# Ledger of designs, part 14: peptides against a protein of PDB entry 3H8D

Target 1, 122 residues: chain A of PDB entry 3H8D
Amino acid sequence: DMKRQQRFFRIPFIRPADQYKDPQNKKKGWWYAHFDGPWIARQMELHPDKPPILLVAGKDDMEMCELNLEETGLTRKRGAEILPRQFEEIWERCGGIQYLQSAIESRQARPTYATAMLQNLL

## One batch from the design tools (peptide; aimed at target 1 C65)

Design b1_p12_5_s2 (made by RFdiffusion4, then SolubleMPNN; from b1_p12_5, 5 letters changed)
Fold by OpenDDE base, seed 5:
Structure b1_p12_5_s2 (fold): chain B 122 residues (1-122), chain C 122 residues (1-122), chain A 12 residues (1-12)
Amino acid sequence: as target 1 above (122 residues)
Amino acid sequence: as target 1 above (122 residues)
Amino acid sequence: SRQEELRKLIES
């Protein structure tokens, strides 16, 4: 059922090496998540000093969020929820379309709202 | 200043391999944290199928929480905060005293409330 | 791993 609510979140993280430095020397990374209903569909991480990390359900389960949406508490964290386009814009810039497509073609991706939308896009 | 507030937290996690199984087949792990003021001092993880993980500030920074307490949102998560003894009891059972002592002796540990208390204990 | 620890923190 692709009528599940699609919800997107973004939260900052600071590298362990920077956590005790002055604010101006703390480089922020960003953690993104797309939940298809209660279950994560995509995860993305922007780092200050290395390439972005893209993750999709099925293929990357072991590296992704292991809790359902409610268990994360993200819906209750002020400022965490973002608009769909705020996620998609970064996802696209990071090559997410190709990443997900390859996961589908290799039969590694679990069907999600994201896989369905990709199939509509192409 | 060891007058910083000592706060302890525990939250569950479910192994990625179990996240889609029936509730009775989901084995829970537990994540523990000790914050010495805004900064983490100790972290501990209980796993259903492998040995506990013990981590101390200074030695294990790269494997520990990279956000300060406020950034984690743990203080706002209902049921997350636990009493000091609830942390210490498990810490002791898992060999935490010896782990921290060894970290101090090897000059790997960053001074924290935990290191100070150990020195009082011995 | 650091990645695993980060994931756990985010889930808190």
Scores: peptide ipSAE 0.102, ipTM 0.516, DockQ to the pose 0.240
OpenDDE base, seeds 1, 2, 3, 4: peptide ipSAE 0.084, 0.082, 0.086, 0.111; ipTM 0.486, 0.482, 0.493, 0.529; seed 4 fails the geometry check

Design b1_p12_5_s3 (made by RFdiffusion4, then SolubleMPNN; from b1_p12_5, 4 letters changed)
Fold by OpenDDE base, seed 2:
Structure b1_p12_5_s3 (fold): chain B 122 residues (1-122), chain C 122 residues (1-122), chain A 12 residues (1-12)
Amino acid sequence: as target 1 above (122 residues)
Amino acid sequence: as target 1 above (122 residues)
Amino acid sequence: SRQQELRELIAS
């Protein structure tokens, strides 16, 4: 169960409104994913001009990546994989700990590596 | 138990014989470590002019890093931490799978994340 | 859709 491989990814994205602008005017956001084994546990989106979006499995399934890790192709995307801390640092800054905690306490979060780690922390 | 954080590190080293040579004549090796939680699970040494050295917990304790992760300071050493695949790729090339497997079968290997993963693979 | 957008993003 907890033998599942924890893998983290980050890819840039261009917001729809900037899609057709000049390159210099295309402000980049960042899409982050934490995969607990084959399935996403946490997703995070950093935007250049709006609040970050935090998403956790169970609670936010409809808004999160529905593809399993292999289907995403992220493991084969050059430069996509990041260190755990590179994810966690941003997650923490964005209030991810509280967000996940609230999801757990409201019984909306699906058990994942992330929930287990949080519960170890608290 | 398996909630332990898997972390991988790589640092260059200069072989003793080259220690006092000119910089251009100091051939670098690479020291790799896999920490399963606070304790080392696997160690690997790439050398410029001799076969790689593979070491696994339990079997090779006397030759491996005796410091726990925190004591090593590796987490605070810039550029030391690497992705799991960056370790595994080299490990595989060096025959690490067979080495660890043999250690398990001879009952010399201490159970670690690495042994668990290998046993999942086989 | 949201999922389509995500797939396109990931595939890019």
Scores: peptide ipSAE 0.306, ipTM 0.614, DockQ to the pose 0.794
OpenDDE base, seeds 1, 3, 4, 5: peptide ipSAE 0.304, 0.305, 0.270, 0.304; ipTM 0.620, 0.622, 0.594, 0.621; seed 4 fails the geometry check

Design b1_p12_5_s4 (made by RFdiffusion4, then SolubleMPNN; from b1_p12_5 with R3Q W5R I6L)
Fold by OpenDDE base, seed 5:
Order: structure tokens, then C-alpha cells, then sequence
Structure b1_p12_5_s4 (fold): chain B 122 residues (1-122), chain C 122 residues (1-122), chain A 12 residues (1-12)
């Protein structure tokens, strides 16, 4: 159902190895999520020292947020919600289009707003 | 290589649902780890309201800590490191011997110090 | 685990 609300979030994280370092040595990563209605459709992690992680529903369920949107409390976290384009721009730069396309073609992706939009894009 | 150092750790955790409650309502669980050299061999979680979770390398990799020991920072966390017997006693009480044995028999367990010790025990 | 880290991040 494409009538579901699409909401996007971003929160920072500090690597465990840096958690006791001085602030200047705490390299921040970023955790991104796309929720299609109550359930996550895509997840993305930017790291300061390793390749980005891209995850899509259906294929990567075991590695993705298992909480529904309400359970996460993200909607109540100040500054966490971002604009759709703020997510998509990073997603594209990280190779997300190709990643999701491959997941669709291999029949690993669960149908979501993201899969539908890709079908329209190509 | 059984010359690898065996190190054990325990840290408390608070359930997400209790995180903003008063202290008396924050029921603590316990997270345990056995590292065989730099890599985890066993993980165990004690919960205040559900059965303990037992995890062994090879079988349960997706649910276990994926960081090596140095990356976790556990060795630098005061009070986190525990004695071998402090881990083993809880492990045994929770049915860890049978759990690991089954993982070995099903060829799901990755060989570790823990699997080797079990072979000596039985 | 990744799930545990995520829960901690979200809860913070």
C-alpha cells in the first residue's frame, strides 16, 4: 500500500573502541532508516573507517532493526527525523540503487515503497 | 591453538522498556562473553523476565558480538572482566554443556577452546 | 551484536 507514510531517520553512533577516548578521537558513524509505514524498508550505516552498510527488508532482516517505528521512539527523538532526499542522496552515493535492484532480481527483497519506486525509476 | 588466552566478561544491561523508569523499576540483565583469543567463543544473556540465552560461535554468529576483543573495549572497562569459573558456573546452570554438545554433534559449532574443553569433559 | 548495538543507539 503506497498510501503508507514514508519516514526517514538518522542518528549518530560512536564506535565501541572510541567510547572512552577524548571527544576529538571519537569518530562518529551514522545510522539511517527508512520506514514504510510502521515497518523498516531500508537501513544504512555510514562508518568512519569501513565501507558503508546497506540493508533492505526481506534480504537483510536479521541485520536490520526489528522494532516497528513506534517501538523505536525515533519519532520522539529530536533531530532524528530527516527529509526523504537526505536519505536518498546518501543511499544513491553508497550504491543503494544497485544493491536494491540486485535484491529484487534475486527475489530476496520484500516488496516495499522502496522496491516500488525503483521499478518506476528504471 | 589452545595457547590463546581465555578471557571472560560480564556487563549489566537495562531493558529498553525500563530505561526511563525509576531505579527500582530498572530490572537488570547480564551479558556474558567468553573470548578465545581475539574472537568470541560463547555468549550468554541472563534476563529478569525470560529464559537465558546461550550462544556459541559458528552456530549463532549472527546473534553474537561480531567485534574482536580489542574492538569491544571490554578489557578497559572496569569491573567487566570476570574469572573463568564465574562464567562457567552460570553457563552450566543454564544448560550450556548440553547446548554446546548439541552444536558440536550437529556440526554447527566452530572449533574453539570451549568445544575442545567439552571433548575433554565428556 | 548488531541488533544489540542498534537497540542501544535507539534508546539513547
Amino acid sequence: as target 1 above (122 residues)
Amino acid sequence: as target 1 above (122 residues)
Amino acid sequence: SRQERLRELIAS
Scores: peptide ipSAE 0.135, ipTM 0.519, DockQ to the pose 0.530
OpenDDE base, seeds 1, 2, 3, 4: peptide ipSAE 0.135, 0.127, 0.139, 0.130; ipTM 0.522, 0.514, 0.536, 0.522; seeds 2, 3, 4 fail the geometry check

Design b1_p12_6 (made by RFdiffusion4)
Pose (drawn by RFdiffusion4):
Structure b1_p12_6 (pose): chain A 119 residues (1-119), chain B 122 residues (1-122), chain P 12 residues (1-12)
Amino acid sequence: KRQQRFFRIPFIRPADQYKDPQNKKKGWWYAHFDGPWIARQMELHPDKPPILLVAGKDDMEMCELNLEETGLTRKRGAEILPRQFEEIWERCGGIQYLQSAIESRQARPTYATAMLQNL
Amino acid sequence: as target 1 above (122 residues)
Amino acid sequence: MTREEVIALIKS
């Protein structure tokens, strides 16, 4: 019904902007858009647990902007293939995280919930 | 979901003569493919020593890879799949829009998602 | 990151 689009933004801590390159610890931010709306958000941090977020339970914590108002389709190198998102998501326990939200009625139906419920 | 049937692939390559040269002397080229479902709709090659090769379905059937998507194993090759923009950027810089527009005008281009996309643009 | 930090990252 809708186009699935995935994005990745590597980042460094704000406190690391003016250290030498070897002292800049990298992280990665990810987004899965189910049409204009974000279905899953994932953050890999060098200093704290991975942040896994799903539409519904985590609306308050997730990026609130729809796809067009982010400008992500305009940024070079930002868009990634579905597998590049799914591989990281699975390694973070994302399957169990989305499943837990589904069973406790905290998940908003998206292409992501439809995929987990099917298989 | 015509868009979901669209798949794009890129294989960097070198000539055999450069196989054991220093990494800085390995003149790389790139082979590309746009699959419209099971069949290649566009094929593109950047070469380090000759003009770029642009191929479209219908007009260029003899020159293109004959295998369908599943026969190639490309969906199983790590790092081979690229986003549509990564193909389109290179296709445009090679004159691919003019090449596809001419094939359409000469009616040589077989209707594909690629010809449908160029027509919606015009 | 907070929501605002994520938005700032996207806008950077």

Design b1_p12_6_s1 (made by RFdiffusion4, then SolubleMPNN; from b1_p12_6, 5 letters changed)
Fold by OpenDDE base, seed 1:
Structure b1_p12_6_s1 (fold): chain B 122 residues (1-122), chain C 122 residues (1-122), chain A 12 residues (1-12)
Amino acid sequence: as target 1 above (122 residues)
Amino acid sequence: as target 1 above (122 residues)
Amino acid sequence: LSREEMEALIAS
């Protein structure tokens, strides 16, 4: 049901290999998530030195967060929640529209709010 | 070319969730890597409270280190480099032989020194 | 990030 609340989150991360380096050598990435109600619909990772990683429900389940929203604790993590446009702007710049569209056309995408919105856009 | 230098590394890690806990509550894991020349061939993670994670080039690229060896700085990190057997002993105990074999048989593994050695063993 | 690493990050 598309009446579910759409919520978006972003948290920084340091690569494991950089964990014990000097601060100047700890390049920060960003982890993004779109939750369609309790379950994740889209996930995105920005890296300082490699291409963005885009993931969509159904296609990339094995690589995506398996926790429901409440289990993540993201709603209780100060500064983690972001506005929809703060997610979408980056998603679009990373080629997310094309990625999700391809997943829909190949029948790999699980229906979500994201798939519905894309089909309305196109 | 299998004449490439084979180098192995191990670094400890603390789970992100334990990062800011008291030392007694920071359970340590171990991150292992096998580099076949400049590029990673195998990766392994030991965790205190969950099964080992095994990763092989070709199959698990999206989850493995994407940096070449020089970019990692591991060669310059004192105590990080280990002997081949120090890697292999743990790899074998974790079921690495079977994991890599399956990746070869499914044509998911990228040819590396590791795949060549396994095929010589079997 | 592996899924496990990501989930650990989320939980932090």
Scores: peptide ipSAE 0.221, ipTM 0.556, DockQ to the pose 0.555
OpenDDE base, seeds 2, 3, 4, 5: peptide ipSAE 0.212, 0.215, 0.217, 0.219; ipTM 0.598, 0.582, 0.554, 0.568

Design b1_p12_6_s2 (made by RFdiffusion4, then SolubleMPNN; from b1_p12_6, 4 letters changed)
Fold by OpenDDE base, seed 3:
Structure b1_p12_6_s2 (fold): chain B 122 residues (1-122), chain C 122 residues (1-122), chain A 12 residues (1-12)
Amino acid sequence: as target 1 above (122 residues)
Amino acid sequence: as target 1 above (122 residues)
Amino acid sequence: LTREEMEALIAS
């Protein structure tokens, strides 16, 4: 059902390795999520010192959020929810289109709003 | 095509009658818009001293924004774009569900994402 | 992030 609500979130994180370092040595990353209805469709991580991590439902399930949207509490976390474009702009810049396309072509992607939109685009 | 991008905007306005008054006497309202792809689907106005105004495509075309989204410049206006829920919460509170429902039932509403979603809800 | 790390992040 492509009429499901699409919601996007972003939260900062400090790398686990930096958690107990002096504040000056803690580098901030950003965790992004796209929820297609109750379930995550895409996830992305911006890191301060390594390439971005891109994840798509089906292919990367074991590495992605397994909680449904309500269980995450993200909708109740102030400042976490972002505009679709705020997610998509970063996703595109990080090579997300190609990543998702490859996941579709390899039959690894679970159908989501994201796959449907890409199939319209390509 | 219900796969069109749904985008929402809010901008403040001062009532025309107050435009040339002293700043202390200018009362601020809020103008809201929902665009279903390039065209407006819903519009809403919060006023400081009168009931909200609700408008839906088809029924209220002559009173609504006639520019397509790109023509409005809203996507380029800093702070104008809002989350879907920021629109919907106000819409619901103002009686928008009933208003749109009535427009559908009277055959006055142009089919939009909004009408489709409501038809799913009711 | 591992799933566990992510869950901790979400809960923070």
Scores: peptide ipSAE 0.220, ipTM 0.587, DockQ to the pose 0.814
OpenDDE base, seeds 1, 2, 4, 5: peptide ipSAE 0.219, 0.218, 0.178, 0.219; ipTM 0.588, 0.600, 0.518, 0.590

Design b1_p12_6_s3 (made by RFdiffusion4, then SolubleMPNN; from b1_p12_6, 4 letters changed)
Fold by OpenDDE base, seed 5:
Structure b1_p12_6_s3 (fold): chain B 122 residues (1-122), chain C 122 residues (1-122), chain A 12 residues (1-12)
Amino acid sequence: as target 1 above (122 residues)
Amino acid sequence: as target 1 above (122 residues)
Amino acid sequence: LSREEKIALINS
């Protein structure tokens, strides 16, 4: 149902290995989520010292957020919600189009707003 | 510094594989945390279909919460905070004493309130 | 749970 609201979120995290370091030595990672209605459609993790992690619903369910949007509390976290383009720009830079396309072609991806949009784009 | 406040929290989660199932078929897991001051000292994960996971600071940092207590928002989540004994009872049942003791003996554990208490107990 | 899942969980 493409009538569902698309909402995007970003929150920083500090690597476990850095949590006790001085602030100047704490390298931030970034956690991104795209929710298609109540459920996550895409997730992305930026790290200061390794390649980004891309995750898509259906293929990567065991590694993705297991809570619905309301359960996450993200809607109540100040500064967490971002614009669609703020997510998509990073997603594209990380090779997200190719990642999702491959997931669709291998029949691993669950249909979401993201898969639908990609089908329209290609 | 054993002057730090010890705080304990518990929150439920639904397994990724169960998130789309009917409510009666959603098996809840439980996430537990012990914070020694601002940083986590112990973490415990109960699952409906596999053995509990025990984690202790120093040994398991890469698998544990990387946020300080304030960053988690747990202090603001209604019903999340629990009494020390509510954590310890489950910890003990899961073999936490032995797990932490082994981590201390192998020099994997970071000194925390939990390690200090165990040294007093043994 | 992955670390990132835990972040989302904790922030719930």
Scores: peptide ipSAE 0.059, ipTM 0.543, DockQ to the pose 0.436
OpenDDE base, seeds 1, 2, 3, 4: peptide ipSAE 0.028, 0.031, 0.045, 0.039; ipTM 0.486, 0.524, 0.515, 0.502; seeds 1, 2, 4 fail the geometry check

Design b1_p12_6_s4 (made by RFdiffusion4, then SolubleMPNN; from b1_p12_6, 7 letters changed)
Fold by OpenDDE base, seed 4:
Structure b1_p12_6_s4 (fold): chain B 122 residues (1-122), chain C 122 residues (1-122), chain A 12 residues (1-12)
Amino acid sequence: as target 1 above (122 residues)
Amino acid sequence: as target 1 above (122 residues)
Amino acid sequence: LSPEEKRALIAA
């Protein structure tokens, strides 16, 4: 259902190695999620010291947030919700288009708003 | 520091495969955490359809909660905090004693309240 | 489940 509300979220995480360090020495990573209605469509993790992690529904379900949007509480977390472009810009920079395309072509991706939009783009 | 407050928490999660199912068909897993003061010492995940996951500080840092206790917000989540025995009973049932012992012997475990208590037990 | 996933859950 393309009419489902597309919502995007970002929250920080700290590397385990930096867990015990002073705040100034904690390198932040960023966890991103795209929800297509109540269900996650894409997930992305930016790390300060390793390649980004890209995840798409259908292919990477076991590695992705398993909760529906309401269950996550993200909608109630101040500062967590971001604009679509704030997600997409990073997604594109990290090769998300290619990643999702490959998942579609390999028949691993579950149809989502993200897959539909990609089909329009390509 | 053995005088650090030992606090235990439990929160549910839903299997990705059940994400889209009706509530009655969502099989719940359980995420457990033991915090030794501000820092996680043990983490445990009970799944409805696969073996439990046991994690100990030092050995499994990359797979464990990277946040200090305050950062998690667990202390502010109603119903999340549990009694020590509620954690330990499950931990023991899942082979946690052996797991932690092995981590100590392999020099993988970081010293925590949990490692100290185990040394008293064995 | 990743720490990030748990973070999302904790946010609830």
Scores: peptide ipSAE 0.126, ipTM 0.570, DockQ to the pose 0.529
OpenDDE base, seeds 1, 2, 3, 5: peptide ipSAE 0.094, 0.090, 0.078, 0.099; ipTM 0.533, 0.595, 0.514, 0.538; seed 2 fails the geometry check

Design b1_p12_7 (made by RFdiffusion4)
Pose (drawn by RFdiffusion4):
Structure b1_p12_7 (pose): chain A 119 residues (1-119), chain B 122 residues (1-122), chain P 12 residues (1-12)
Amino acid sequence: KRQQRFFRIPFIRPADQYKDPQNKKKGWWYAHFDGPWIARQMELHPDKPPILLVAGKDDMEMCELNLEETGLTRKRGAEILPRQFEEIWERCGGIQYLQSAIESRQARPTYATAMLQNL
Amino acid sequence: as target 1 above (122 residues)
Amino acid sequence: TSRELALRLIAE
């Protein structure tokens, strides 16, 4: 029913902007858009646990902007294939995280919940 | 979900003569494919030593890869799949829009998602 | 926060 689009933004801590390149610890931010709305958000950090977020339970913590008001489709190198998102998501325990949110009635139905519920 | 049937692939390559040369002397080329479902709709090659090759379905059937998407194994090759814009950027810089527009005008281009996309643009 | 991080990254 809707186009699935995935984005990745590598980032460094604000405190690392003026250190030498070898001292800049990298992280990665990810987003899965189910149409204009974000279904899953994922953050890999070098200094704390991975942040896994799903539509519904985590609306307050997730990026609130829809796809067009982010400008992500306009940024070079930002869009990634579905597998590049799914591989990282699975290694973070994302399948169990989305499943737990589904069973406890905290998940908003999206293409992501439909995929886990099907298989 | 015509868009979901669209799949794009890129294979970097070198000539055999450059196989054992230093990495800086390996003149790379790139082979590309746009699959409209099971069949290749556009094929593109950037070569280090000759003009770019642009091929469209219908007009260029003899020159294009004959295998369908599942027969190629490309969906199982790590790093081969690319986003549509990664194909389109190169296709445009090679004159691919003019090449596809001409094939459509000469009615040689077989209708595909690619011809449908160029027509919606015009 | 996660929201603030995402907004900052997008703004960059």

Design b1_p12_7_s1 (made by RFdiffusion4, then SolubleMPNN; from b1_p12_7, 6 letters changed)
Fold by OpenDDE base, seed 3:
Structure b1_p12_7_s1 (fold): chain B 122 residues (1-122), chain C 122 residues (1-122), chain A 12 residues (1-12)
Amino acid sequence: as target 1 above (122 residues)
Amino acid sequence: as target 1 above (122 residues)
Amino acid sequence: SSRERSLALLAA
């Protein structure tokens, strides 16, 4: 059901190794999530010193946020919610389209709004 | 096709009567638009001194933005795009659900994402 | 794991 609400979130993170360093030595990463209704469909992590991590539901469930949307508290966190394009632009730059396509073709992806949209695009 | 991109925008306006008044005498209103793909589905105007204006595609076409999304330039206007909930919250407060429902029941509403969502809700 | 990191991020 593509009528589910699509919501996107972004929060910064400091990698564990930098947690207790002086502020100038803390490198900020970014954590992104796409929720298709109550459940996460895509996750993305941008790091200051390594390649982006891209994750899609079905394939990467064990590495993705296991909380449903309400459980995350993201909807209540000021500044966390972002526009769809603010997610998609980064997703595309990181090769997310190809990543999700490969997951679909390998039959690893769980059907989500994201898979449906991609299938329409192709 | 509910797979069309849903995008929402808000821009301020000064009513014509206030255009040339001193700044302190200009009352700011707010113009809202929901685009279902390239075409407007809902429009809303909040005024400082009169009831909100609610408009839905099909019923109110002649009073709504006639430009397709690309023609509006809204996608290029910094700060214009808003979250779906930033539109929906105001829409609901203004009685938009009832307004759209009435338009559907009277067979005046053009089918849009908005009508489909409402029909799912009811 | 990424999951653990995500959970920690959400908890912060």
Scores: peptide ipSAE 0.067, ipTM 0.563, DockQ to the pose 0.859
OpenDDE base, seeds 1, 2, 4, 5: peptide ipSAE 0.063, 0.061, 0.065, 0.048; ipTM 0.565, 0.565, 0.497, 0.567; seeds 2, 4 fail the geometry check

Design b1_p12_7_s2 (made by RFdiffusion4, then SolubleMPNN; from b1_p12_7, 5 letters changed)
Fold by OpenDDE base, seed 1:
Structure b1_p12_7_s2 (fold): chain B 122 residues (1-122), chain C 122 residues (1-122), chain A 12 residues (1-12)
Amino acid sequence: as target 1 above (122 residues)
Amino acid sequence: as target 1 above (122 residues)
Amino acid sequence: SSRERALALLAA
């Protein structure tokens, strides 16, 4: 149901190749997730040296977080939860609207809060 | 429409009587607001030395923020916006569910996202 | 993969 709680999370990551370098040489990436109730609806990754990665439920299930929200522990991780707009602003900049729309049109997207909102916008 | 963006804000306040006292003697209160789209739906105030104040749209319009969201400047105030649950948790602790429910039953509450959610819960 | 990265991050 669309009455499910929408929750968004962000955590930083360091590239494996930079893990043991001096702090000034560790380039920071960012992992984002949108959970529609217990299950992930969208995932996004910002990388310092390659294009953003956008993932949507249904289409990209194999590449997305397979844990339900409770299993991730994200809700208990200080500073991980972000406001909806903190996710959406980045999503939009990265072409997420077009990406999700294409997934809907190709019938690859699983219905989520995100798909419903997009269809409402159009 | 219930597709309106739900946004929540919190700002601290100092009691007028404490405004010019030493920092250790300034007791901190908290002002909370839930905006359902452009208009306030719920307001809540935590005080250091008196009971919480709960206010709901329709019933308490005269005592609530009269500015639309854009006019408040809250969206541009760093640190003011909070997660929905940061509002709801306090709301629930203060008896907000019962307060809003009573306002609905007495037909004093204006329909908002909050009234819809409560009716869905019951 | 993105999945592996997510798991690694969540494990930390």
Scores: peptide ipSAE 0.074, ipTM 0.533, DockQ to the pose 0.879
OpenDDE base, seeds 2, 3, 4, 5: peptide ipSAE 0.067, 0.066, 0.065, 0.068; ipTM 0.533, 0.543, 0.485, 0.540

Design b1_p12_7_s3 (made by RFdiffusion4, then SolubleMPNN; from b1_p12_7, 4 letters changed)
Fold by OpenDDE base, seed 5:
Structure b1_p12_7_s3 (fold): chain B 122 residues (1-122), chain C 122 residues (1-122), chain A 12 residues (1-12)
Amino acid sequence: as target 1 above (122 residues)
Amino acid sequence: as target 1 above (122 residues)
Amino acid sequence: SSRELALALLAA
């Protein structure tokens, strides 16, 4: 229910194309996740040279983390967990509000904490 | 055209869940790719504890490598390139023939070297 | 995607 703990995480990643390059040529992307309880609600990927990728539960399941929170090990990774605002600030800048709204209106979004909060704003 | 060079690659990957574990607990998956000229035609993922994932161009674009071959850097990674049969042997064992055939019959497959070869067999 | 991430995380 909406009493589930909301937790947010961020980790760097190296693009597949760059994985074999020297360190100076490995451009880091950033992977963000919002977990609504044990399950992912939103995912976001910042890339060095392409538009950000925004993903929401229900609509983008196949492109999102398929593991529950405990399975990811993120809670045990030092420095991975971030504050809610640290996620939301980037989400907003990337057009996440509009993206999630469209997913809700098209009935593609799975109900989550994120959908509930947005629907309360509207 | 069908004169394009067919190249095959295999690289290991560590599951997101295992990335922060000790080496002995990092179960490796295997990522396979068939490139028909510069563009991917087939992709295959072997996982340690779930069924293999088979992907074909046209049908599974969003789940497959979005980079062209040169962008991946795979041709420059020592040990990544494999022989055609090394790909096909695993592809066959995993039911790839039937998977691609179904994609062709449903008109979901993009024409590639792989689709042409299979259609020649039929 | 999660698949791309799995590959990317190996390099991280």
Scores: peptide ipSAE 0.111, ipTM 0.570, DockQ to the pose 0.187
OpenDDE base, seeds 1, 2, 3, 4: peptide ipSAE 0.112, 0.134, 0.035, 0.133; ipTM 0.549, 0.649, 0.342, 0.642; seeds 1, 2, 4 fail the geometry check

